# Peptides against a protein of PDB entry 5JXT: the designs that were tried, part 67

Target 1, 319 residues: chain A of PDB entry 5JXT
Amino acid sequence: SLLPKKEINVYIGMSEMQVKWYQKILEKDIDAVNGAGGKRESKTRLLNIVMQLRKCCNHPYLFEGAEPGPPYTTDEHLIYNAGKMVVLDKLLKRIQKQGSRVLIFSQMSRLLDILEDYCVFRGYKYCRIDGSTAHEDRIAAIDEYNKPGSDKFIFLLTTRAGGLGINLTTADIVILYDSDWNPQADLQAMDRAHRIGQTKQVVVYRFVTDNAIEEKVLERAAQKLRLDQLVIQQGRAQVAAKAAANKDELLSMIQHGAEKVFQTKGAFGTMAEKGSQLDDDDIDAILQAGETRTKELNARYEKLGIDDLQKFTSESAYE

## One batch from the design tools (peptide; aimed at target 1 E67)

Design b2_p25_6_s1 (made by RFdiffusion4, then SolubleMPNN; from b2_p25_6, 13 letters changed)
Fold by OpenDDE base, seed 3:
Structure b2_p25_6_s1 (fold): chain B 319 residues (1-319), chain A 25 residues (1-25)
Amino acid sequence: as target 1 above (319 residues)
Amino acid sequence: SEEERLAQWRAARPRLAAEEEEPVP
């Protein structure tokens, strides 16, 4: 029988470089961030801020001229300048030692480019599929990864490209490096490993930048998923989850953690204390804290009715 | 100059220097 998948949100502090770039993004549009534009503020402007903040949460090298240099060489700075990379680097070493194989999903193909450079730097053998990958090359990559005795440890995928009904049950670990706005896209990604033919316990690690916009993206996705479940259970097909965030929702997401980011000198949380020097106990602590917060998040939405789940739960970003 | 530094970065990181369709919410 297929074992239930274990899903853990992994809450990760920003590196010093991420904090600096997150501040810079907010400062560039500070009037919009403070809501000073009111009803006249462009929804497109807020969406652009959201996108830049999500890029920052993934990796600061997604910004032009962010990488320190010259020289521009792949080295340890690729890892320590992004909190998610620091955790990923330690986690992959553990996963490999356990004889597991891993799918890594992202929304951003340019993040996969950074992950390729990382895989080469660490000597990890990998496959890649994104939205631009030709159909024949996708088949070849899947077959190479799934081959008996394959030496490919990592499969790098964009979440939407991985959603195409493929079987990757030769992997037992799934890392969602970021989250889709549609929780169904992430579920479809997980179901590539968590399917008939899987012989291992599937574990899903969802990376979430702590005290940042990604917490609100995750909350919105969890809310939507619960709403979709209740709509199916109650036969109320007409409860369209609001397909797109409104301006006030976007503003609340942008403001979340912004004050603390402006006050912060250096990195956040475990990244401030340890940086790239995380040990196995630090990883276990991060995973345990993440498992607790995951249960709390799920329990929050399980108690809500359809009418409550249709309202964006804006706790004010300043309370 | 900063412009020369950026030109060197674009040359070293051609994939990252390429424009990407960013995921819209």
Scores: peptide ipSAE 0.501, ipTM 0.865, DockQ to the pose 0.609
OpenDDE base, seeds 1, 2, 4, 5: peptide ipSAE 0.497, 0.497, 0.488, 0.492; ipTM 0.864, 0.862, 0.862, 0.850

Design b2_p25_6_s2 (made by RFdiffusion4, then SolubleMPNN; from b2_p25_6, 12 letters changed)
Fold by OpenDDE base, seed 1:
Structure b2_p25_6_s2 (fold): chain B 319 residues (1-319), chain A 25 residues (1-25)
Amino acid sequence: as target 1 above (319 residues)
Amino acid sequence: SEAERLAAEREARPRLMREEELPVP
């Protein structure tokens, strides 16, 4: 029988460079962040801020003029300048030692470009599929990854491209480097490994930048997932899950953690304490804390009814 | 070497501005 997948949110502090860029993004649009634009603020402007903040949570080098150079070398700076890369680097080393194979999903093909360079730098053999990958090349990459005795350790995928019904049950670890706004897209990504033919327990690590917009992306995704489940269970097909965040929801998401980010000098959390010097015990502590917070998050939304889940409650973030 | 030239060309630009996936050798 297929074992239940274990899903763990991995809450990761920003690096010092991420904090600086996160501050810079907020400062550039400070009037919009403070809600001073009111009804005049365009939803498009708020969506652009959200997109920049999500890019920052993934990697600072997704911004023009962020990468140190020239020369623009591939070295340890690619790792220590992004909290997610620091945790990924330690986690992949553990995963490899366990004889596991890993799918890494992102919403951002430009992050996959960084992850390719990282894979080369660490000597990890990988496959890649994104939205631009030709159909034949997708088949070839899948077949190469799935072949008996494949030396490919990592499969890099955009979440949407990985959603296409493919079987990747030769991997037992899934890393969601970032979350989709639609929790069903992430579930479909997980189900590439968590499918008929899987012989191991699938473990899903969802990376979430702590004290940042990604916590609100996660909360919104969890709320939507619970709503979708309740709608299916109750047969209430007419309950359109609010497909898109409104302006006030987007503003609340942008404001989340912003004050603490402005007050922060240096990195956040374990990234401030240890940075690139994370050991195996630090990773275990991060995973254990993440497992606890994941249970708490799920338990919060499990208690809510359909009517409560249809309201974006900012209050659910402060309890 | 050709590999060193390709590496130098790759490193001349930020990752974001790299157009072609230079085949990783």
Scores: peptide ipSAE 0.313, ipTM 0.752, DockQ to the pose 0.140
OpenDDE base, seeds 2, 3, 4, 5: peptide ipSAE 0.276, 0.181, 0.304, 0.298; ipTM 0.733, 0.717, 0.749, 0.765

Design b2_p25_6_s3 (made by RFdiffusion4, then SolubleMPNN; from b2_p25_6, 11 letters changed)
Fold by OpenDDE base, seed 3:
Structure b2_p25_6_s3 (fold): chain B 319 residues (1-319), chain A 25 residues (1-25)
Amino acid sequence: as target 1 above (319 residues)
Amino acid sequence: SEEERLKAEREARPRLMKEEEEPLP
């Protein structure tokens, strides 16, 4: 029988470079971040800030002039300058030692380019599929990954391209490097490994930058998922979940953790303490803390009714 | 070597030369 998938949110501190770039993004649009633009503030401007903050949470080298150089090398700096890469690097080493195989999903094809360079640098054999991958090349990549005795350890996918009904049950680990605004896209990605033909316990690691925009993206996704479940259960087809965040919701998301980011000198959390020197115990602590916070998050939304889930509590970023 | 020249030419350019595609709204 297929075992239930285990889902763990992995809360990851920003690197020092991510903190600097996160500050720079907020400072560039400080009037919008402070709500000083009032009624004239465009929703598009706030969406752009959200997207830049999400890029920063993924990797600072997603910005022009962020990568140190010349010379522009592929080296350890590709890892230590992004908290998610530091955790990924240690986690992949553990996954490989366990004889597991891994799907890595992102919303950002440019992050997959960084992950390809990382895979080459670490000597990890991989496959890749994104939105631009030709249909024939997708089939070839899937077949190469799924073949008996495949030496391909990693499959790199954009969440939406990987969601297209493919079977990847030869992997038992799923890493969501980031989250889709639509929780169903992430579920569809997980279900590439968590499907009939899977013989192992599927474990899903969802990377979430701690004290940043991504916590609010995750909360919104969890709220939407619970709302969708309740709507299905109650037969209430009319609860079109407000598909797009309003300006105030976007502003609250941008403001979340911003003060602490401005006050921070260096990195956040375990990234400040250990940086790239994370050991197996540090990873276990991060995973255990993540499992606890995941249970708490789920328990928060399980108690809410449809009417409560429609009331996005703008918990102020100042509580 | 020709390989070292090609490496140096590659390392003279940042990984992301492509304009920041404006985030799709």
Scores: peptide ipSAE 0.191, ipTM 0.696, DockQ to the pose 0.141
OpenDDE base, seeds 1, 2, 4, 5: peptide ipSAE 0.172, 0.164, 0.165, 0.158; ipTM 0.648, 0.638, 0.627, 0.636; seed 1 fails the geometry check

Design b2_p25_6_s4 (made by RFdiffusion4, then SolubleMPNN; from b2_p25_6, 15 letters changed)
Fold by OpenDDE base, seed 1:
Structure b2_p25_6_s4 (fold): chain B 319 residues (1-319), chain A 25 residues (1-25)
Amino acid sequence: as target 1 above (319 residues)
Amino acid sequence: SAAARLAAERAARPRLMREEEEPVP
């Protein structure tokens, strides 16, 4: 029988470079971040800030003029300048050593380009599928990955392209490098490995930048997932419709952790303490803390009714 | 070599500004 998947949120501090870019994004639109634009502030402007902050959480090289150079080389700087890459680099070594194979999902094709360069730099054999990949090339990549004795360790996918019903049960590890606003897209991604034909325990690592907008993206996704579950259970199909964040919700999400980011000189958390020098014990501590916080997050939303889950309370933004 | 020229041309631009050159197999 298919074993239940284990899901762990991996909370990761920003690198020093990410903190500097996160500050710069907030400062550029500081009036909007402070709510000084009031009702006149466009929802589009707030959505753009959210998207820039999410890019920063993924990798600072998603911004023009961020990558060090010329020359623009592939080297250790590709890793240490992004907290998620530091954790990924250590985690992939462990995953490979245990004889597992891994799916890596992102919302951002430009992040997959960075991950390709990283795979080449580390000598990891990979496949890639995104939104631009032709149907025939998708089949070929899937078949190459799934073939008996495949030497392909990593499959890089955009979350939506991976959602297209493909079977990747030859992988047992799933990394969500970032989260979709729609938790169903992430579930569909996980279900590529967690499907009939899987023989191993599927483990899902969801990367979440700590003290940043991604925590609020995760919370909103968890809230929506619980609401969707309760709506299905209660047969109340009409309740699911209020899924789009309003301006005040977006503003609250942008403001989350912003004060601490402005006060921070250097990196956050384990990235400040260890940076690229994370050892196996540091990874175990991050995974254990993540498992605890994941249980707490799930337990918070499991206690909420439909009416509570329909209220996005900004009050949790300052805790 | 053609490979060294391609590597130098890639190194002249940040990743974000690289056109979608086919991944070198």
Scores: peptide ipSAE 0.326, ipTM 0.766, DockQ to the pose 0.162
OpenDDE base, seeds 2, 3, 4, 5: peptide ipSAE 0.309, 0.310, 0.318, 0.315; ipTM 0.760, 0.755, 0.759, 0.767

Design b2_p25_7 (made by RFdiffusion4)
Pose (drawn by RFdiffusion4):
Structure b2_p25_7 (pose): chain A 317 residues (1-241, 244-319), chain P 25 residues (1-25)
Amino acid sequence: SLLPKKEINVYIGMSEMQVKWYQKILEKDIDAVNGAGGKRESKTRLLNIVMQLRKCCNHPYLFEGAEPGPPYTTDEHLIYNAGKMVVLDKLLKRIQKQGSRVLIFSQMSRLLDILEDYCVFRGYKYCRIDGSTAHEDRIAAIDEYNKPGSDKFIFLLTTRAGGLGINLTTADIVILYDSDWNPQADLQAMDRAHRIGQTKQVVVYRFVTDNAIEEKVLERAAQKLRLDQLVIQQGRAQVAAAANKDELLSMIQHGAEKVFQTKGAFGTMAEKGSQLDDDDIDAILQAGETRTKELNARYEKLGIDDLQKFTSESAYE
Amino acid sequence: EVTDEDLEALQEQMKEDYERLQEEE
């Protein structure tokens, strides 16, 4: 029995420093922000703003000249200058206290570099797979974290790095520092720990910058995820739109017994006998429209699970 | 990948954020 994973959006604010940088990004190209300029502009200008705001929502030290002036030290400012780092510090502390291990995923390798400095600062044992990591390296990195009684606690990965089917069930908590545009990428990261061999409840925390660009980014991915489900669930429809033996057999046998029983004429003909007054016609049209409504209202309301013929139906016996 | 609809929705959010920052000041 594999427990369904718990996925939680953790909505996070921004530090005072992030607001300064967030405002500068928006100011340096306020024209595009207010939707100015021609409609002919290429997508490049707006996408550059998206990248900067994404970096800003992650950590201000991703911008050069942002860290407090030279010389540079690695201290508490690494934590308190990014809202996500403040939430993560207490979250990771609580995770170790309850005997849990955690996979931390991110879109940006420069952020895992910042998380490396954090792990060394707090004394956390950790592993990293980067996507810019050789094959034999990440095999050892997987094994080191999966070794029984492993020294490691945190596993730093990029959402894409490892490839398909790698197993990290020796962890039961997943933290998505930032989200991906296509939901299948984040969903695959969660299934590094949420797969066969996982014994404990998998909990996934997704850091989201509330009232900023990442909240809007998330709604779009949630929509695209919902669209994918509808396509996959309806993937049986085109194969259904020939005729089975039973389908053909049912068409022929339908009402055949009543036909054999009949010596004279059938229904509408036996009761009225090829002569029809106005009242008889009116009953035929009223009974038909009623049947027509009930038939259409029954089938136009159905779903794929009702229309889909099982392959075992072809096993006529 | 990012679509035109994504850019439109994100651009609206950028505009609202900038106006909120002005109000705070």

Design b2_p25_7_s1 (made by RFdiffusion4, then SolubleMPNN; from b2_p25_7, 13 letters changed)
Fold by OpenDDE base, seed 1:
Structure b2_p25_7_s1 (fold): chain B 319 residues (1-319), chain A 25 residues (1-25)
Amino acid sequence: as target 1 above (319 residues)
Amino acid sequence: MITDEDLEELRKRMKEMLEELKKKK
């Protein structure tokens, strides 16, 4: 029988460079972030801020002029300038030692470009599929990854490409490098490894930047997932339609952690203490803390009814 | 490139602004 997935949110501090860029993004649109501009900011402007903050949480090199250079060479800076890369680098080493194979999902094809450079730099053999990959090339990449004795360790996928119903049961580890606003997209991605033909325990690591917008993206996704489940169970199809964040929800998400980000000098959490020098014990501590917070998050939403889940509870940085 | 000096000035401005926002609540 297929074992249930083990899902763990991995809460990761920002690097110093990410904090600097996160501050810069908030500053550039500070009037929108504060709501102080007497004109209600456009939803489009707030969505743009959210997208920039999510890019920052993924990797600062997603911004033009952020990468050190010239010369533009791949080096350890690719790793230490992003908290998620520091954790990924240690986690992949562990996964490989265990004889596991890994799917890495992101919503951002440009992040897959960074991960591709990283794979080359570390000497990890990989496959890649994104939204631009031709159908024939997708089949070839899947077959190359799934073949008996495949030397491909990593499969890099966009979350959208993962939605194609493909079977990747030759991997037992799934890393969600970022989260979709729609939790169903992430579930569909996980189901590439967690399907008939899987013989191992599938473990899903969801990377979440701590004290940043990604926590609120995750919370909103969890709320939506629970709401969708309850709506299906209760036959109340009408409730599903309010899926798009309103302006006030977006503003509160942008404000989450902003005060702490502005007050912080340097990196956050374990990134401040250890930086790129995280050891195996630090990773175990991060995973254990993540498992605890994941259980707490799930328990919080399991107790909520439909009416409670329709209320967006956002902790503003100013509350 | 945002200098450390630019960041310190930013932190100062943001702190002042946050304090003003807290006073308006």
Scores: peptide ipSAE 0.025, ipTM 0.540, DockQ to the pose 0.033
OpenDDE base, seeds 2, 3, 4, 5: peptide ipSAE 0.023, 0.021, 0.000, 0.021; ipTM 0.544, 0.485, 0.258, 0.522; seed 4 fails the geometry check

Design b2_p25_7_s2 (made by RFdiffusion4, then SolubleMPNN; from b2_p25_7, 13 letters changed)
Fold by OpenDDE base, seed 1:
Structure b2_p25_7_s2 (fold): chain B 319 residues (1-319), chain A 25 residues (1-25)
Amino acid sequence: as target 1 above (319 residues)
Amino acid sequence: MITDEDLEEIRERMKEMLEELKKKK
């Protein structure tokens, strides 16, 4: 029988460079962040801020002029300038030692470009599929990854490309480098490894930037997932339609952690204490803390009814 | 490139603004 997936949210502090860029993004649109635009602030402007903050949480090199250079060479800076990369680098080393194989999902094809450079830099053999990959090349990449004795360790995928119903049961580890606003997209991605033919325990690591917008993206996704489940169970199809964040929800998500980000000098959490020098014990501590917070998050939403889940409770940085 | 000096100025402005926002609540 297929074992249930083990899902762990991995809460990761920002690097110093990410904090600097996160501050810059918030400052550039500070009037919108403070709600000074009131009813006049466009939903589009807030969505743009959210997208920039999510880019920052993924990697600062997603911004023009952020990468150190010239010369523009891949080096350790690619890793230490992003908290998620520091954790990924240590986690992949552990996964490889265990004889596991890994799917890495992101919503951002440009992040897959960074991950590709990283794979080359570390000497990890990989496959890649994104939205631009031709159908024939997708089949070839899947077959190359799934073949018996494949030397491909990593499969890089966009979450959208993962939606194609492909079977990747030759991997037992899934890393969600970022989260979709729609939790069903992430579930569909996980189901590439967690399907008939899987013989191992599938473990899913969801990377979440701590004290940042990604916590609120995750919370909103969890709320939506629970709401969708309850709507299906209760036959109340009409409730599902309010899925798009309103302006006030977006504003509150942008404000989450903003005060702490502005007050912080340097990196956050374990990134401040250890930087790129995280050891195996630090990773174990991060994973254990993540497992605890994941259980707490799930327990919070399991107890909520439909009416409670329709109320977006956002902690503002100014509350 | 945002300098550390630029960041300090940003932090100061943001502290002032946060204090003003707290006073308006």
Scores: peptide ipSAE 0.018, ipTM 0.504, DockQ to the pose 0.033
OpenDDE base, seeds 2, 3, 4, 5: peptide ipSAE 0.017, 0.013, 0.007, 0.000; ipTM 0.457, 0.410, 0.283, 0.257

Design b2_p25_7_s3 (made by RFdiffusion4, then SolubleMPNN; from b2_p25_7, 11 letters changed)
Fold by OpenDDE base, seed 2:
Structure b2_p25_7_s3 (fold): chain B 319 residues (1-319), chain A 25 residues (1-25)
Amino acid sequence: as target 1 above (319 residues)
Amino acid sequence: MVTEEDLKEIQEQMKKMLEKLKEEK
């Protein structure tokens, strides 16, 4: 029988470089946040800010001129300049020692490019598919990953490419490097490993940059998922969750953690204390804290009714 | 390079925006 998935949100502090870039993004677009322009233009500007902040949470090298060079060489700086990479690097070593195989999902194909460079640098064997991968090449990559005795440890996927109904049950670990605005896209990604033919316990690690935009992306996705579940359960088709964030919701999301980001000199949380020197005990502490916060988050939304969730989408924009 | 003064100004601007959004409720 297929075991239930274990899902853990992994809350990760920003590196010093991420904090500096996060500050620069907020500074550059502050006038756009102040509503200089028509309501529609303002929403587009806010969406652009949200996109840049999400890039920063993933990796600062997603910005032009952020990578140290010339010479542009892959080195340990690729890891320590992004909190998610520091945690990923330690987690992958543990996953490999356990004899597990891992799917890594991102919304950003350019992040997969960074993850390819990382895989080469660490000597990890990998497959990749994204939205641009030809159909035949996707089949070949899937077959190469799924073959008996495959030496491919990692599969790198865009979340959208993972939605294509592919079977990757030869992996038992799923890392969501970032979250989709639509929680159904992430569920569809998890279902690549958590499907008929899986023989292991599937564990999903969702990376979330702490004290940043990604917490609000996660909260919004969790609210939507709960609302969708309640609508299905109650047969109330009319509660079309307003799928698109309004201006005020986007502004609140941008403002979340921003004050603390501006007050902080250096890295956040465990990244400030340990940087790239995380040990196995630090990873265990991060995972345990993440499991606790995941349970608390789920319990918060499980208690809410449809009317509460509809109000909360309006009120959580102001807390 | 973002100065400490620039950061304080941005914080104050964001605080004012949050206050305005609360008043529009």
Scores: peptide ipSAE 0.017, ipTM 0.433, DockQ to the pose 0.027
OpenDDE base, seeds 1, 3, 4, 5: peptide ipSAE 0.000, 0.015, 0.000, 0.012; ipTM 0.254, 0.407, 0.264, 0.371

Design b2_p25_7_s4 (made by RFdiffusion4, then SolubleMPNN; from b2_p25_7, 12 letters changed)
Fold by OpenDDE base, seed 5:
Structure b2_p25_7_s4 (fold): chain B 319 residues (1-319), chain A 25 residues (1-25)
Amino acid sequence: as target 1 above (319 residues)
Amino acid sequence: MVTDEDLEEIREKMKEMLEELKKKK
């Protein structure tokens, strides 16, 4: 029988570089963030801010001119400048040592480019599929990854491209490097490994930048997932899925963690304490804390009814 | 190129703006 997947949110602090870039993003649009001038900013502008903040949470090198150079060489800076990369780098060593194989999903093809550079730098053999990958090349990559005795350790996928019904049950670990606004897209990604033919315990690590926009993306996704479940269970198919985030919701998401970001002179959390020197005990602590917070998050939404979930607004950084 | 000095000035300005926002509530 297929074992239930284990899902763990991995809450990760920003690197110093990420904090600096996160500050810059908020500052550039501070009037929009503060609602200064009585003109409510356009929903489009707020969405753009959210997208920039999500890029920052993934990797600062997603911004033009962020990569250190010249020389423009892949080095340890690719890792230590992004909290998620620091955790990923340690986690992948553990995953490899245990004889597991891993799917890494992102919303951002440009992040997969960074992850390719990382894989090359660490000597990890990988496959890649994104939205631009030709159908034949997708088949070839899947077959190469799934072949008996494949030396490909990592499969890099965009979440949407990975959602296309492919079978990757030769992997037992899934890393969601970021989250989709639609929790069903992430579930579909997990289901590439968690399917009939899987013989191992599937473990899903969802990376979440702590004290940042991604916590609110996660909360919104969890809220939506619970709402969808309750709507199905109650036969209330007419309950419109919670509409796209309104301006006030987007603003509250942008404001989340902003105060702490502005008050912080360096990295966040474990990134401030250990930086790139995370050991195995630090990783275990992060995973344990993540498992606890994951249970708490789920328990929070499990107690809510449909009407509560529809009205539920997450706390803002100013509440 | 945003310097570390630029970032510090920016942090101070943002801190002030956040404090002003807190006072308006």
Scores: peptide ipSAE 0.023, ipTM 0.517, DockQ to the pose 0.034
OpenDDE base, seeds 1, 2, 3, 4: peptide ipSAE 0.025, 0.000, 0.019, 0.000; ipTM 0.490, 0.259, 0.461, 0.249; seed 1 fails the geometry check

Design b2_p25_8 (made by RFdiffusion4)
Pose (drawn by RFdiffusion4):
Structure b2_p25_8 (pose): chain A 317 residues (1-241, 244-319), chain P 25 residues (1-25)
Amino acid sequence: SLLPKKEINVYIGMSEMQVKWYQKILEKDIDAVNGAGGKRESKTRLLNIVMQLRKCCNHPYLFEGAEPGPPYTTDEHLIYNAGKMVVLDKLLKRIQKQGSRVLIFSQMSRLLDILEDYCVFRGYKYCRIDGSTAHEDRIAAIDEYNKPGSDKFIFLLTTRAGGLGINLTTADIVILYDSDWNPQADLQAMDRAHRIGQTKQVVVYRFVTDNAIEEKVLERAAQKLRLDQLVIQQGRAQVAAAANKDELLSMIQHGAEKVFQTKGAFGTMAEKGSQLDDDDIDAILQAGETRTKELNARYEKLGIDDLQKFTSESAYE
Amino acid sequence: SHTTLTPEQIEEAEELADKAFDEGH
């Protein structure tokens, strides 16, 4: 029995420093922010703003000249200058206290570099797979974290790095520091630890910058994830839109017994006998429209699970 | 020039991390 994973959006604010940088990004190109300029502008200008705000929502030290002036030290300012780092510090502390291990995913390798400095600062044993990591390297990195009684605690990955089918079930908590545009990418990262061989409840924490750009980014991905489900669930519809032996057999046998029983005429003809007054016609049209309503209201309401013929139906016996 | 979160904002973020962890466990 594989337990369904717990996925939790953890909504996070911004530090005072992030707000300064967030405002500067929006100010440096306020025209495009207010939707000025021509409609002919290429997508490049707006997408550059999205990248900067994404970096800002991750960590301000991704901008050059942001870290406190020279010389540069690695201390508590690495934690308290980014809202996500403050939440993560206590979250990682609580995770180790309960005997849990964690996979931390990110879109940006420069952020895993910042997380490396954090792990060394706090003394955390860790592994990293980058996507800019050789094959033999990440094999050893996988094995080192999956070794029985492993020294490691945190596994730093990019959402795309490892490839399909890698196994990290020696962890039971996944932290998505930032989200991906396509939901299948994040969903695949969760399934590094949430797969066969996982014994404990997999919990996934997704860091989201509330009232900022990442909250809006998330709604879109949630919509695209919902659209994918509808397409996959309805993937049986086009193959259904010939005729089975039974379908053809049912068309012929329908009402055949009543036909054989009949010596004279059938229903509408036996009761009224090829002569029809106005009242008889009116009963035929009223009974038909009623049947027509009930028939259409029954089928126009159905779903693919009712219309889909099982392949075993062709096994006529 | 350089600034960080205030102590009160740090406490609130820590409480948020505790609540998010307990929700998961």

